Peptides against a protein of PDB entry 4Z5W. Designs and how they scored, part 93

Target 1, 305 residues: chain A of PDB entry 4Z5W
Amino acid sequence: IPDVFLELNKLWYFSAQSNLFNGEMPRSLSNSRSISLLSLRNNTLSGQIYLNCSAMTNLTSLDLASNSFSGSIPSNLPNCLRLKTINFAKIKFIAQIPESFKNFQSLTSLSFSNSSIQNISSALEILQHCQNLKTLVLTLNFQKEELPSVPSLQFKNLKVLIIASCQLRGTVPQWLSNSPSLQLLDLSWNQLSGTIPPWLGSLNSLFYLDLSNNTFIGEIPHSLTSLQSLVSKENAVEEPSPDFPFFKKKNTNAGGLQYNQPSSFPPMIDLSYNSLNGSIWPEFGDLRQLHVLNLKNNNLSGNIP

## One batch from the design tools (peptide; made by RFdiffusion4, then SolubleMPNN)

Design b2_p17_1_s2 (from b2_p17_1, 9 letters changed)
Fold by OpenDDE base, seed 4:
Structure b2_p17_1_s2 (fold): chain B 305 residues (1-305), chain A 17 residues (1-17)
Amino acid sequence: as target 1 above (305 residues)
Amino acid sequence: TEELLLEAQNKETNLIF
């Protein structure tokens, strides 16, 4: 990428994703006063990520995902006072989340999907201080760690939480009950155990629940038949989506389907590939907005209602 | 499009399973 962004003093949006760009980010780009949205996703960019937050006063969205960047997560990003969305998916940091992210009050959406992030306990302890955080994606990190169940963890404004394919141990954490605005929860492809907690059915905005490919036991909580977002349309608040795409993998060998917005996901309950027992509740028939009910590969019995 | 094919190679970017 050429070092010409000093001359481009009116450049507000720079989209250069899905190209063959190599080398480092040019210094003039890291000092741009005009850029609000920057996407360099899906390139071969390398080196250390550095942004001059004192210069980049208009930066609101940063997408650097799927690049060959190395080194630490930039600890100065909280100084970018307008920065809302960060996509660092598929950047191999081999790092912990910086302690400075406790001060990241502008942050609304963060992805570290497949970014070799370590220490989930520290990550969640830091990120709970981000009071405006709505979307958090941490998939393919924290390999074989324990999902912290500390009741003091609080994500008041959390709408989307995705922590899939981490081989995480533990249980569905009680601190998620402190997130009444939660719309999408994916904890699939872990080693989570215990029972599915009944309080999940109290999350009135929860339209997408994936707990598949875990080691859950016991009955399906009857409270899941009363998920208000799946009974009626009236509670589906269209909130502003993050400025980065999501990918859903239908099969282990297939390409992911791209979704531009979390709201484009079909309303779903996936409890497949567990050790759940008991019956299918007839009251699942009340979930008139439900598109996908996946209960396959469990120990369920009785009649199909 | 070729762009959609290039983006589909990043199938693990913000992956939901």
Scores: peptide ipSAE 0.078, ipTM 0.654, DockQ to the pose 0.514
Fold by OpenDDE base, seed 1:
Structure b2_p17_1_s2 (fold): chain B 305 residues (1-305), chain A 17 residues (1-17)
Amino acid sequence: as target 1 above (305 residues)
Amino acid sequence: TEELLLEAQNKETNLIF
């Protein structure tokens, strides 16, 4: 990418995603006062990520996902006082989240999907201080770590939490009960154990639950038949989506389905590939908004209602 | 489109299972 962004003093939106750009991000771009939205997703850009937050006073959205960047996560990003959305998916940092992110009050949406992030306990302890954080994607990180169950962890405004395919040990953490606005929870493809907690059915906004491919035991909590978002349409709060897409794998060999908004996900309960026992509750018939109920590959018995 | 092919190759960005 040429170093000409100083001349582009009115440039508000720069999207150059899904190209073949290589080399480093130009210094003029890292110092742009005009840019609000920057997307360089899906290129071959390299070097260390550096942004001059004192210059980039208009930056609101940053998408650098699927590039060949190296080094540490930029610890100065919280100084970008208007920065709301960060997509750092598929950037191989091999790092912890910087302690400076405790001060990241502008942050609303963060993805580190498949970014070789380490220390989930530190990551969650830091990110709980981001009071405006609504979307958090941490898939394919923290390999074989333990999901912290510390009840003091608090994500008050969290709506979307995705921590899939981490081989995480532990149980469904009670601190998630402190997130009453949670709409989407994916903890699939881990090594989570214990029972599915009944308090999940108290998350009145939860329309998408994926706990598939874990080691959960016991009965399906009857409280899941009372999820208000799946009983009635009235609670579908259209909230501002993150400026980055989501990808769902339907099949190992197929392209991921792209979803531009969390609200475009089909309402779902997936508990498949566990060790759950007991019956299917007839009251799942009350979930009139449910599109997908997946209970396959468990130890369930009795009648199908 | 070539863009859809490039996005489909990068399946692991913001992955949900």
Scores: peptide ipSAE 0.095, ipTM 0.659, DockQ to the pose 0.529
Fold by OpenDDE base, seed 5:
Structure b2_p17_1_s2 (fold): chain B 305 residues (1-305), chain A 17 residues (1-17)
Amino acid sequence: as target 1 above (305 residues)
Amino acid sequence: TEELLLEAQNKETNLIF
């Protein structure tokens, strides 16, 4: 990428995603006063990620995902006072989240999906201080760690939490009950155990629940038949989506379906591939907004209602 | 489109399983 961004003093949006750009980010780009949205996703960019946050006063969205960047996560990003959305997916950091992210009050959406992030306990302890954090994607990190169940963890404004395919041990964490605005929860493809907690049915905005491919036991909590967002349409608040797409992988060998907004996901309960027992509650018939109920590969018995 | 699928294959970013 040429070092000409000093002359582009009116450039608001720079999208150069899905090209063959190599080398480092130009210094003039890292010092741009005009850029609000920067997307360099899916290139071969390299070197250390550096942004001059004192110069980049208009930066609101940063997408550097799927690049060959090396070194540390930029600890100065909280100094970018308008920066809301960060996509660092598929950047192989081999790092912990910086302690400076405790001060990241502008942050609303963060992805580190498949970024070799370590120490989930430290990550959640840091990120709980981001009071405006609505979307958190941590899929394909923290391999074989334990999902912390510390009741003091608090994500008050969390809408989307995705921590899939981490081989995480532990239980469904009690601190998620402190997130009453949660709309989408994916904890699939882990080693989570115990029972599915009844308080999940109190998350009145929860329209997408994936607990599939775990080691959950016991009955399906009857409270899941009372999920208000799945009973009626009246609470579909159109909230501003993160400036990064989501991908649902239907098959290991197929490309993921792109979803530009969390609200574009079909309303779903997936509890498949567990060790759940008991009956299917007939009151699942009250969930008139539910598109997908997946209970396959469990120990369920009785009649199908 | 095939381009969106190729973009999606390169973008195992924000995977929901």
Scores: peptide ipSAE 0.159, ipTM 0.695, DockQ to the pose 0.480
Fold by OpenDDE base, seed 2:
Structure b2_p17_1_s2 (fold): chain B 305 residues (1-305), chain A 17 residues (1-17)
Amino acid sequence: as target 1 above (305 residues)
Amino acid sequence: TEELLLEAQNKETNLIF
């Protein structure tokens, strides 16, 4: 990418995603006062990520995902006072989240999916201070760590939490009950154990629950049959989605389907590939908005209602 | 292990299973 962004003093949106750009990010781009949205996703850019937050006063969205960047997570990003959305998926940092992110009050949406992030306990302890955080994606990190269950953790405004495929140990954490606005929860493809907690059925906005491919035991909580978002078409206020897409695999050999918004996901309960027992509750018939109920590969018994 | 490798090869960001 040429170093000409000093001349482009009116450039508000720069999207150069899905090209073959290599080398470092131009210094003039890292100092742009005009850019609000920057997307360089899916290139071969390399070197350190550096942004001059004192110059980049209009930066609101940053997508650098699927590049060959190296080194540490930029600790100065909280100084970008308007920065709301960050996509750092598939950047191999091999790092912990910086302590400076405790001060990241502008942050609304963060992805580190498949970014070799370490120490989930520190990551969640830091990110709970981001009071405006609504979307958090941490898939493919924290390999074989323990999901912290510390009741003091609090994500008050969290709408979307995705921590899939981490081989995480532990239980469904009680601190998620402090997130009453949660709409989408994915903890699939872990080593989570214990029972599915009944308080999940109190999350009235929860329309998508994936707990598949874990080691959960016991009965399905009857409270899941009373998930209000799946009983009635409440007008879910379309909150502004993150500026980055989600990808869901349907099959192991298929490419992921792109979803631009969390609301584009089908209303779902997936509890498949666990060790759940007991019966299927007849009251699942009350979930008139449910599109997918997946209970495959469990120890369930009795009649199908 | 193989699934993690196949997913690392796919240029998919923000993967949900």
Scores: peptide ipSAE 0.071, ipTM 0.685, DockQ to the pose 0.351; fails the geometry check

Design b2_p17_1_s3 (from b2_p17_1, 10 letters changed)
Fold by OpenDDE base, seed 1:
Structure b2_p17_1_s3 (fold): chain B 305 residues (1-305), chain A 17 residues (1-17)
Amino acid sequence: as target 1 above (305 residues)
Amino acid sequence: TEELLEERKNKETNLIT
């Protein structure tokens, strides 16, 4: 990418995603006072990520995902006082989340999907201080760590939490009950154990639940048949989506379906590939908004209602 | 398609599994 962004003093939106750009980010770009939205996703950019937050006073969205960047997570990003959305998916940091992120009050949406992030306990302890954090994607990190169950963890404004494919141990953490606005929860492809907690059915905005491919035991909590967002249409809050897309794999060999908004996901309960027992509750028939109920590969018995 | 190329490279960005 040429070092010409000093001349582009009115450039508000720069999208150069899905190209063949290589080398480092030009210094003029990392010092741009005008840029609000920056997307360089899906290139071959390299070097250390550096942004001059004192200069980049208009930066609101940063998408650097799927690049060959190296080194640490930029600890100065919280100094970008308007920065709301960060997509760092597929950047191999091999790092912990910086302590400075406790001060990241502008942050609304964060993805580190498949970014070799380490220490989930520290990550969640830091990120709980981001009071405006609504979307958190941590898929394919923290390999074989323990999912912390510290009741003091508080994500009060969290709407989308995805921590899939981490081989995480532990149980469904009680601190998630402190997130009453949660709409989408994916904890699939972990090593989570114990029972599915009944308080999940109290999350009145929860329309998408994936707990598949874990080691859950016991019965399906009857409270899941009373998920208000799946009973009634009235709670479909159109909320500002993150500036980055989500991907759902249909098949191992197929491309992921791109979803631009969490609200575009089909309402779903996936509890497949666990060790759940007991019956399917007839009251699942009350979930009139449910599109997908996946209970396959469990130890369920009795009649199908 | 360009979409398929974008999907192929982005397959693990913000993946819901």
Scores: peptide ipSAE 0.158, ipTM 0.735, DockQ to the pose 0.502
Fold by OpenDDE base, seed 5:
Structure b2_p17_1_s3 (fold): chain B 305 residues (1-305), chain A 17 residues (1-17)
Amino acid sequence: as target 1 above (305 residues)
Amino acid sequence: TEELLEERKNKETNLIT
C-alpha cells in the first residue's frame, strides 16, 4: 500500500479488503486524521499493528482481520476515542487482552475469533469494564481453559456473545443473567457440562441460542418455551450492527454463509449433540417466531407434540 | 467468485458454528 494518505485529507472511508496487499501499513495511514472506516481485512499485511490515536481522531471502525500481522495487540487503541468496532479475527497474536482495554469506553463491537488469545478469565475481567460493549466474538481461542462463572462479571449492554469451538470446560455462567439485552448466545462446540439453567428463559431478547456439541445433562428447561422474542414479533429496534460480518458454517467442506447483521440469523434453539433427557415440552408450540429447533442426538423420550 | 474468495479466507472469522 503506498504512503500517500497525508495527501488524501478528505478520505473518510478506505475499503481495501480481499486483495493481495503485502508489507506493513503505511505510516501516513496510521496517522490519517480523516479516515473514519478502515478495512484491510483478508490481505497478507505483516509487521506490528500501530495506530497513532492522537492523529486518527475520526477512526470509528477498524477491520484488520485475516492478515499476517505479528507482535502484541496494540495497547493504545483505547486512546482512539471514537473507535467503536474492531475486527482482529484470524490474526495470530498468541497474547492476552491488554489491561488498557479496561478504559475502552468507545468500544461497541470486538472480534478476536481465531486469534490465539489466551486467558479467558483475564479477558472477561478486562472487557466487562467496556460499558458500551454490545458484540463480543471470541470463537476458536482459550483452548481447553475453564469458562469463568464468577457472579461479579457484568456485561450490562451485551447483545451478542459468541465463544464457540474453544473446548471450554465449566457450566453455563451465572454472570450471563446480568445481560438482559442478550439477543444471541453461542457456546457451541465446547466441553460445557451440568444442566441448562432455567434463567436463560428470562432473557426476553434472546432469539438465537446455540448450546450444541457440549455435555449438558438433565431436562430442557421449560422456561425456554417462554422466550418473549420467539413468542411475539417485538419491534426489534434496528440497532447499528457491527461493521464486520458473521459466518455460519453449515457443512465441514462448504464456505460459511455470510450474515451482515445478527438480526439476519434465523430465530433458533440448538441443543443438539448433548445428553439431555425427558420430553419435548408441548409449549414449544407457543414459539411462533422460531425457525429452527434442533434437538437431535440427545436422550429425549416420550411423544413428539 | 469474490464471495468464494471471501468465504475461503473468512471461514474462521466471526464463526458461528
Scores: peptide ipSAE 0.215, ipTM 0.758, DockQ to the pose 0.494
Fold by OpenDDE base, seed 2:
Structure b2_p17_1_s3 (fold): chain B 305 residues (1-305), chain A 17 residues (1-17)
Amino acid sequence: as target 1 above (305 residues)
Amino acid sequence: TEELLEERKNKETNLIT
């Protein structure tokens, strides 16, 4: 990428995603006063990520995902006072979340999917201080760590939480009950154990639940049959989506389907590939908005209602 | 297609499994 962004003093949106760009980010780009949205996703860019937050006063969205960047997570990003959305998916940092992210009040959406992030306990302890955080994607990190269940953790504005494919141990964390606006929860492909907690059915905005491919035991909580978002359409507030897409993997060998918005996901309960027992509740028939009920590969018994 | 190239590279980007 040429170092000409000083001349582009009116450039508000720069999208150069899905190209063949290599080398480092040009210094003039890292100092742009005009750029609000920057996407360099899906290139072969390298070097350390550096942004001059004192210069980049208009930066609201940053997508650097799927590049060959190296080094540390930029600890100065909280100084980018308008920065809301960060996509750092598939950048191999081999790092912890910087403590400076406790001060990241502008942050609304964060992805570190497959970024070799370590220490989930520290990451969640830091990120709970981001009062405006609505979307958090941490898939393919924290390998074999324990998912912290500390009840003091608070993500008050959290709407989307995805922590899949981490081989995480522990239980469904009770601190998620402090997130009453949660719409999408994916904790699939972990080593989570215990029972599915009944308080999940109190999350009135929860329309997408994936707990598949874990080690959950016991009965399906009857409270899941009362998920208000799956009973009626009336309360689907379309909120501003992250500026980055989501990818649902249909099959282990297939490409992920791209979803531009969390609301584009089919209303779903996936509890497949667990050790759940008991019956299917007839009251699942009340979930008139449910598109997918996946209960396969469990120890369920009785009649199908 | 550009979509297939994006799909291949993005397979693990913001993955829901």
Scores: peptide ipSAE 0.049, ipTM 0.719, DockQ to the pose 0.496
Fold by OpenDDE base, seed 3:
Structure b2_p17_1_s3 (fold): chain B 305 residues (1-305), chain A 17 residues (1-17)
Amino acid sequence: as target 1 above (305 residues)
Amino acid sequence: TEELLEERKNKETNLIT
């Protein structure tokens, strides 16, 4: 990428994703006063990520995902006072989340999917201070760590939480009961154990629940048959979606479906590949908005209602 | 197609599994 962004003093949007760009980010780009949205996703860019937040006063969205960047997570990003969305998916940091992210009040959406992030306890302890955080994607990190259940953790405005494929141990964390705006929860492909907690059915906005491929035991909580978002069409006020897309991996060889908004996901309960027992509740018939109920590969018994 | 090239490289970002 040429170092010409000083001349582009009116450039508001720079979208250069899915190209073949290599080398480092141009210094003039890292100092742009005009850029609000920067997407360089899916290139071969390298070096350290450096942004001059004192210069980049208009920066609102940053997508650097699927590049060959190295080094530490930029600890100065909280100084970008308008920065709302960050996509760092598939950047191999081999790092912890910086302590400076406690001060990241502008942050609304964060992805570190498959970024070799370590220490989930520290990560969640830091990120709970981000009062405007609505979307958090931490998939393919924290390998074999324990998911913290500390009741002091609070994500009051959290709408989307995805922590899949981490081989995490522990239970469904009680601190999620303090997230009444939660719409999408994916904790699939972990080593989570215990029972599925009944308070999940009190999350009135929860329309997508994936707890599949864990070690959950006991009965399916009857309270899941009362999930209000699945009983009635609530006009979920479409809050502004993150500027980064989500991808659902279908079968191994098929293209992942791209979803630009969390609201575009089919309403789903996936509890498959656990050790759940008891019956399927007939009251799942009350979930008139439910598109997918996946209970396969459990120890369920009785009649199918 | 551009879409298929985007799909291949983007498939592993922000995976909902």
Scores: peptide ipSAE 0.148, ipTM 0.738, DockQ to the pose 0.516

Design b2_p17_1_s4 (from b2_p17_1, 10 letters changed)
Fold by OpenDDE base, seed 4:
Order: C-alpha cells, then sequence, then structure tokens
Structure b2_p17_1_s4 (fold): chain B 305 residues (1-305), chain A 17 residues (1-17)
C-alpha cells in the first residue's frame, strides 16, 4: 500500500479488503485525520499494528482481520476516542487483551475470532468495563481454559456473545443473566457441563441460542418455551450491527455463509450433541418465530408433541 | 470464484459454528 494518505485529506472511507496487499501499513495511513472507516481485511499485510490515535480522530471502524500481522494487541486503541468497531479476527497475536481496554468506552463491537488470544478470565474482567460493548466474538481462542462463572462479571449492554470452539470447561455462567439485552448466544463446540440454566428463558431478546456440541445433562429447561423474542415478532429490535460480517459454517468442508447482520440469522435453538434427557415440551409449539429447533444427538425420550 | 475464495478465507472470521 503506497504512503500517500497525507495527501488524501478528505478520505473518509477506505475499503481495500480481499486483495493481495503485502508489507506493513503505511505511516500516512496510521496517521490519517480524515479516515472514519478502514478495512484491510483478507490481505497479506504484516508487521506490528500501530495506529496514531492522536492523529486518527475520525476513526470509527477498524477491520484488519485475516492478515499476517504479528506482535501485541495495540494497547493505545482506547485513545482512539471514536473507535467503535474492531475486527482483529484471524490475526495470530498469541497475547492477552491489554489492561488499557478497561478504558475503551467508545468500543461497541469487538472480534478476536481465531486470534490466539489467551486468558479468558482476564479478557472478560477487562472487557466488562467497556460499558458500550454490544458485540463480542471470541471464537477459536482460550483453548481448554475454564469459562469463568464469577457472578460479579457484568456486560449490561451485551447483545451478541460468541465464544465457540474453545474447548472451554465449566458451566453456563450465571453472570450472563446480568445481560438482559442479549439477542445471540453461541457457546457451541466447548466442553461445558452441568444443566442448562432456567434463567436463559428470561432473556426476552434472545432469538439465537447455540449450546450444541457440549456435555450438558438433565432436562431442557421449560422456560425456553417462553422466550419472548421467539413467541412474538414485536421484540426484535433492529439494533445497529457491527461493521464486520459473521460467518456460519454449514458443513465442516464448506465455506461459511456470510451474514452481514446478526438479525439475518434465523431464529434458532440448537441444543444438539449433548446428553440432555427427558421429553420435548409441547409448549415449544408457542415459539411461533422459531425457524430452527435442533435437538439431535441427545438422550431425549417420550412422544414428539 | 473470487467470492468463493473470499468466503473460504473468511470462513473462520467471526465464526458462528
Amino acid sequence: as target 1 above (305 residues)
Amino acid sequence: LEELLEERKNAETNLIT
């Protein structure tokens, strides 16, 4: 990428994703006063990520995902006072989340999917201080760690939480009950155990629940038949989506389907590949907005209602 | 083909499994 961004003093949007760019980010780009949205996703860019936050006063969205960047997560990003959305997916940091992220009040959406992030306890303890955080994606990190169940953790404004494919141990954490605005929860492909907690059915905005491929036992909580977002259409608040796409893997060998908005996901309950027992509640028939009910590969019995 | 290559390269980016 040429070092010409000083001359481009009116450049507000720079979208250069899915190219063959190599080398480092040019210094003039890291000092751009005009750029609000920067996407360099899916290139071969390398070196350390550095942004001059004192210069980049208009930066609102940063997508550097799927590049060959190395080193630490930039600890100065909280100084980018307008920065809302960060996509650092598939960057191999081999790092912990910086302590400075406690001060990241502008942050609304964060992805570290498949970024070799370590220490989930520290990560959640830090990120709970981000009062405007709505979307958090931490998939393919924290390998074989324990998902913290500390009741003091509080994500008041959390809408989307994805922590899939981490081989995480523990239970469904009680601190999620402090997130009444939660719309999407994916904890699939972990080693989570215990029972599915009844308080999940109190999350009135929850339209997408994936707990598949875990070690859950006991009955399906009857409270899941009363998920208000799946009973009635009126509660689907179209909130502003993150400036990065989501991908749903349909098959192990197929490319993921791209979804530009979390609201584009079909309303779903996936409890497949667990050790759940008991019956299917007839009151699942009340979930008139539900598109996908996946209960396969469990120990369920009785009649199908 | 380019979209498929992009999809394949991005398939693990912000993955919902």
Scores: peptide ipSAE 0.182, ipTM 0.759, DockQ to the pose 0.507
Fold by OpenDDE base, seed 1:
Structure b2_p17_1_s4 (fold): chain B 305 residues (1-305), chain A 17 residues (1-17)
Amino acid sequence: as target 1 above (305 residues)
Amino acid sequence: LEELLEERKNAETNLIT
């Protein structure tokens, strides 16, 4: 990418995603006063990520995902006072989240999916201080760590939490009960154990639940048949989506389906590939908004209602 | 090249592997 962005003093939106750009991010781009939205996703850009937050006063959205960047997570990003959305998916940092992110009050949406992030306890302890954080994607990190269950963790405004495919140990963390606005929870493809907690059914906005491919035991909580978002349409709060897409793999060999908004996800309960026992509750028939109920590969018995 | 670019896109924020 040429170093010409100083001349582009009116450039508000720069999208150069899904090209073959290589080399480092140009210094003029890292110092742009005009840019609000920067997307360089899916290129071959390299070097260390550096942004001059004192210059980049209009920066609201940053998408650098799927590049060959190296080094640490930029600890100065919280100084970008308008920065709301960050997509750092597939950037191999091999790092912890910086302590400076405790001060990241502008942050609303963050993805570190498949970014070799380490220390989930520190990550969650830091990110809970981001009071405006609504979307958090941490898939394919923290390999074989323990998911912290510390009840003091608070994500009050969290709507989307995805921590899939981490081989995480532990139980469904009770601190999630402090997130009453949670709409989407994915903890699939971990090594989570214990029972599915009944308080999940009290999350009145929860329309998408994936707990598949874990080691959960016991009965399906009857409270899941009372999820208000799946009983009635009235609670579909259209909130501002993150500026980055979500991907759901339909098949191992097929490209992931792109979802631009969490609200476009089909309402789902997936509890498949666990060790759940007991019966299927007939009251699942009350979930009139439910599109997908996946209970396959469990130890369930009795009649199908 | 298009398939490789699409494969890169489709694996960025994967919910389910």
Scores: peptide ipSAE 0.112, ipTM 0.675, DockQ to the pose 0.497
Fold by OpenDDE base, seed 3:
Structure b2_p17_1_s4 (fold): chain B 305 residues (1-305), chain A 17 residues (1-17)
Amino acid sequence: as target 1 above (305 residues)
Amino acid sequence: LEELLEERKNAETNLIT
């Protein structure tokens, strides 16, 4: 990418995703006063990520995912006072979340999917201070760590939480009960144990629940039959979606389906591949908005209602 | 081809499994 962005003093949007760009990010781009949205996703860019937040006063969205960047997570990003969305997926940092992210009040959406992030306890302890954080994607990190259950953790405005494929140990964390606006929860492909907590059914906005491929035991909580978002057509408040897409992998070899908004996901309860027992509740029939109920590969018994 | 290359590389960025 040429170092010409100093002359582009009115450039508001720069999208150069899915090209063959290599080398480092141009210094003039890292100092752009005009750019609001920067997407360089799916290139071969390398080196350290550096942004001059004192210069980049208009930066609102940053997508650098699927590049060959190395080194540390840029600790100065909280100084970008308008920065709302960050996609750092597939950047191999081999790092912890910077402590400076406690001050990241502009942050609304963050993805570190498959970014070799370590220490989930520290990550959640830091990110809980981001009062405007609505979307958090941490899939394919924290390998074999323990999901913290500390009740003091608070994500009050959280709408989307995805921490899949981490082989995490522990239980469904009680601190999620403090997230009443939660719409999408994916904790699939972990080693989570214990029972599925009844308070999940009190999350009135929760329309997508994936707890599949864990070690959950006991009965399915009857309260899941009372999820209001699945009983009634509540107008899902069209909140601003993150500027980065979501991908659902159907099969190991198939391209993932792209979803531009969380609301584009089919309403789903997936509890498959656990050790759940007891009966299927007939009251799952009350979930008129439910598109997918997946209970396969459990120890369930009785009649199918 | 661009869409296929984009799909393959993007499918793993914000993976909902």
Scores: peptide ipSAE 0.066, ipTM 0.642, DockQ to the pose 0.542
Fold by OpenDDE base, seed 2:
Structure b2_p17_1_s4 (fold): chain B 305 residues (1-305), chain A 17 residues (1-17)
Amino acid sequence: as target 1 above (305 residues)
Amino acid sequence: LEELLEERKNAETNLIT
């Protein structure tokens, strides 16, 4: 990418995703006063990520995902006072989240999916201070760590939480009950254990629940049959989606389907590939908005209602 | 092919499994 962004003093949106760009990000781009949205996703860019937040006063969205960047997570990003959306997926940092992110009040959407992030306890302890955080994606990190269950953790405005494929140990964390606006929860492909907690059925906005491929035991909590978002067509207020897409694998060998918005996901309860027992509650028939109920590969018994 | 390559590369970024 040429170092010409000093001359482009009116450039508001720069979209150069899915090209073959290599080398470092130009210094003039890292100092752009005009750019609000920057996407360099899916290139071969390298070097250290550096942004001059004192110059980049209009930056609102940053997508650097799927590049060959190296080194530490930029600790100065909280100084970008308008920065709302960050996609750092598939950047191999091999790092912890910086302590400076406690001050990241502009942050609304964050992805570190498959970014070799370490220390989930520190990550969640830091990110709980981001009061405007609505979307958090941490998939394919924290390998074999324990999911913290500390009741003091609080994500008041959280709408989307995805922490899949981490081999995480522990239980469904009680601190999620402090997120009454949660719409989408994915904790699939971990080593989570214990029972599925009844308080999940109190999350009235929860329309997508994936707890599949874990080690959950006991009965399906009856409270899941009363999930209000799945009973009635309440107009889920379409909150502004993150500027980065989500990807769902349909099959092991299929490319992931792109979903631009969390609301584009089919209403789902997936509890498959666990050790759940007991019966299927007949009151699942009350979930008139449910598109997918996946209970396969459990120890369930009795009649199908 | 570009859409498929973009889908494959992107499918590993924000994997909902």
Scores: peptide ipSAE 0.216, ipTM 0.760, DockQ to the pose 0.478

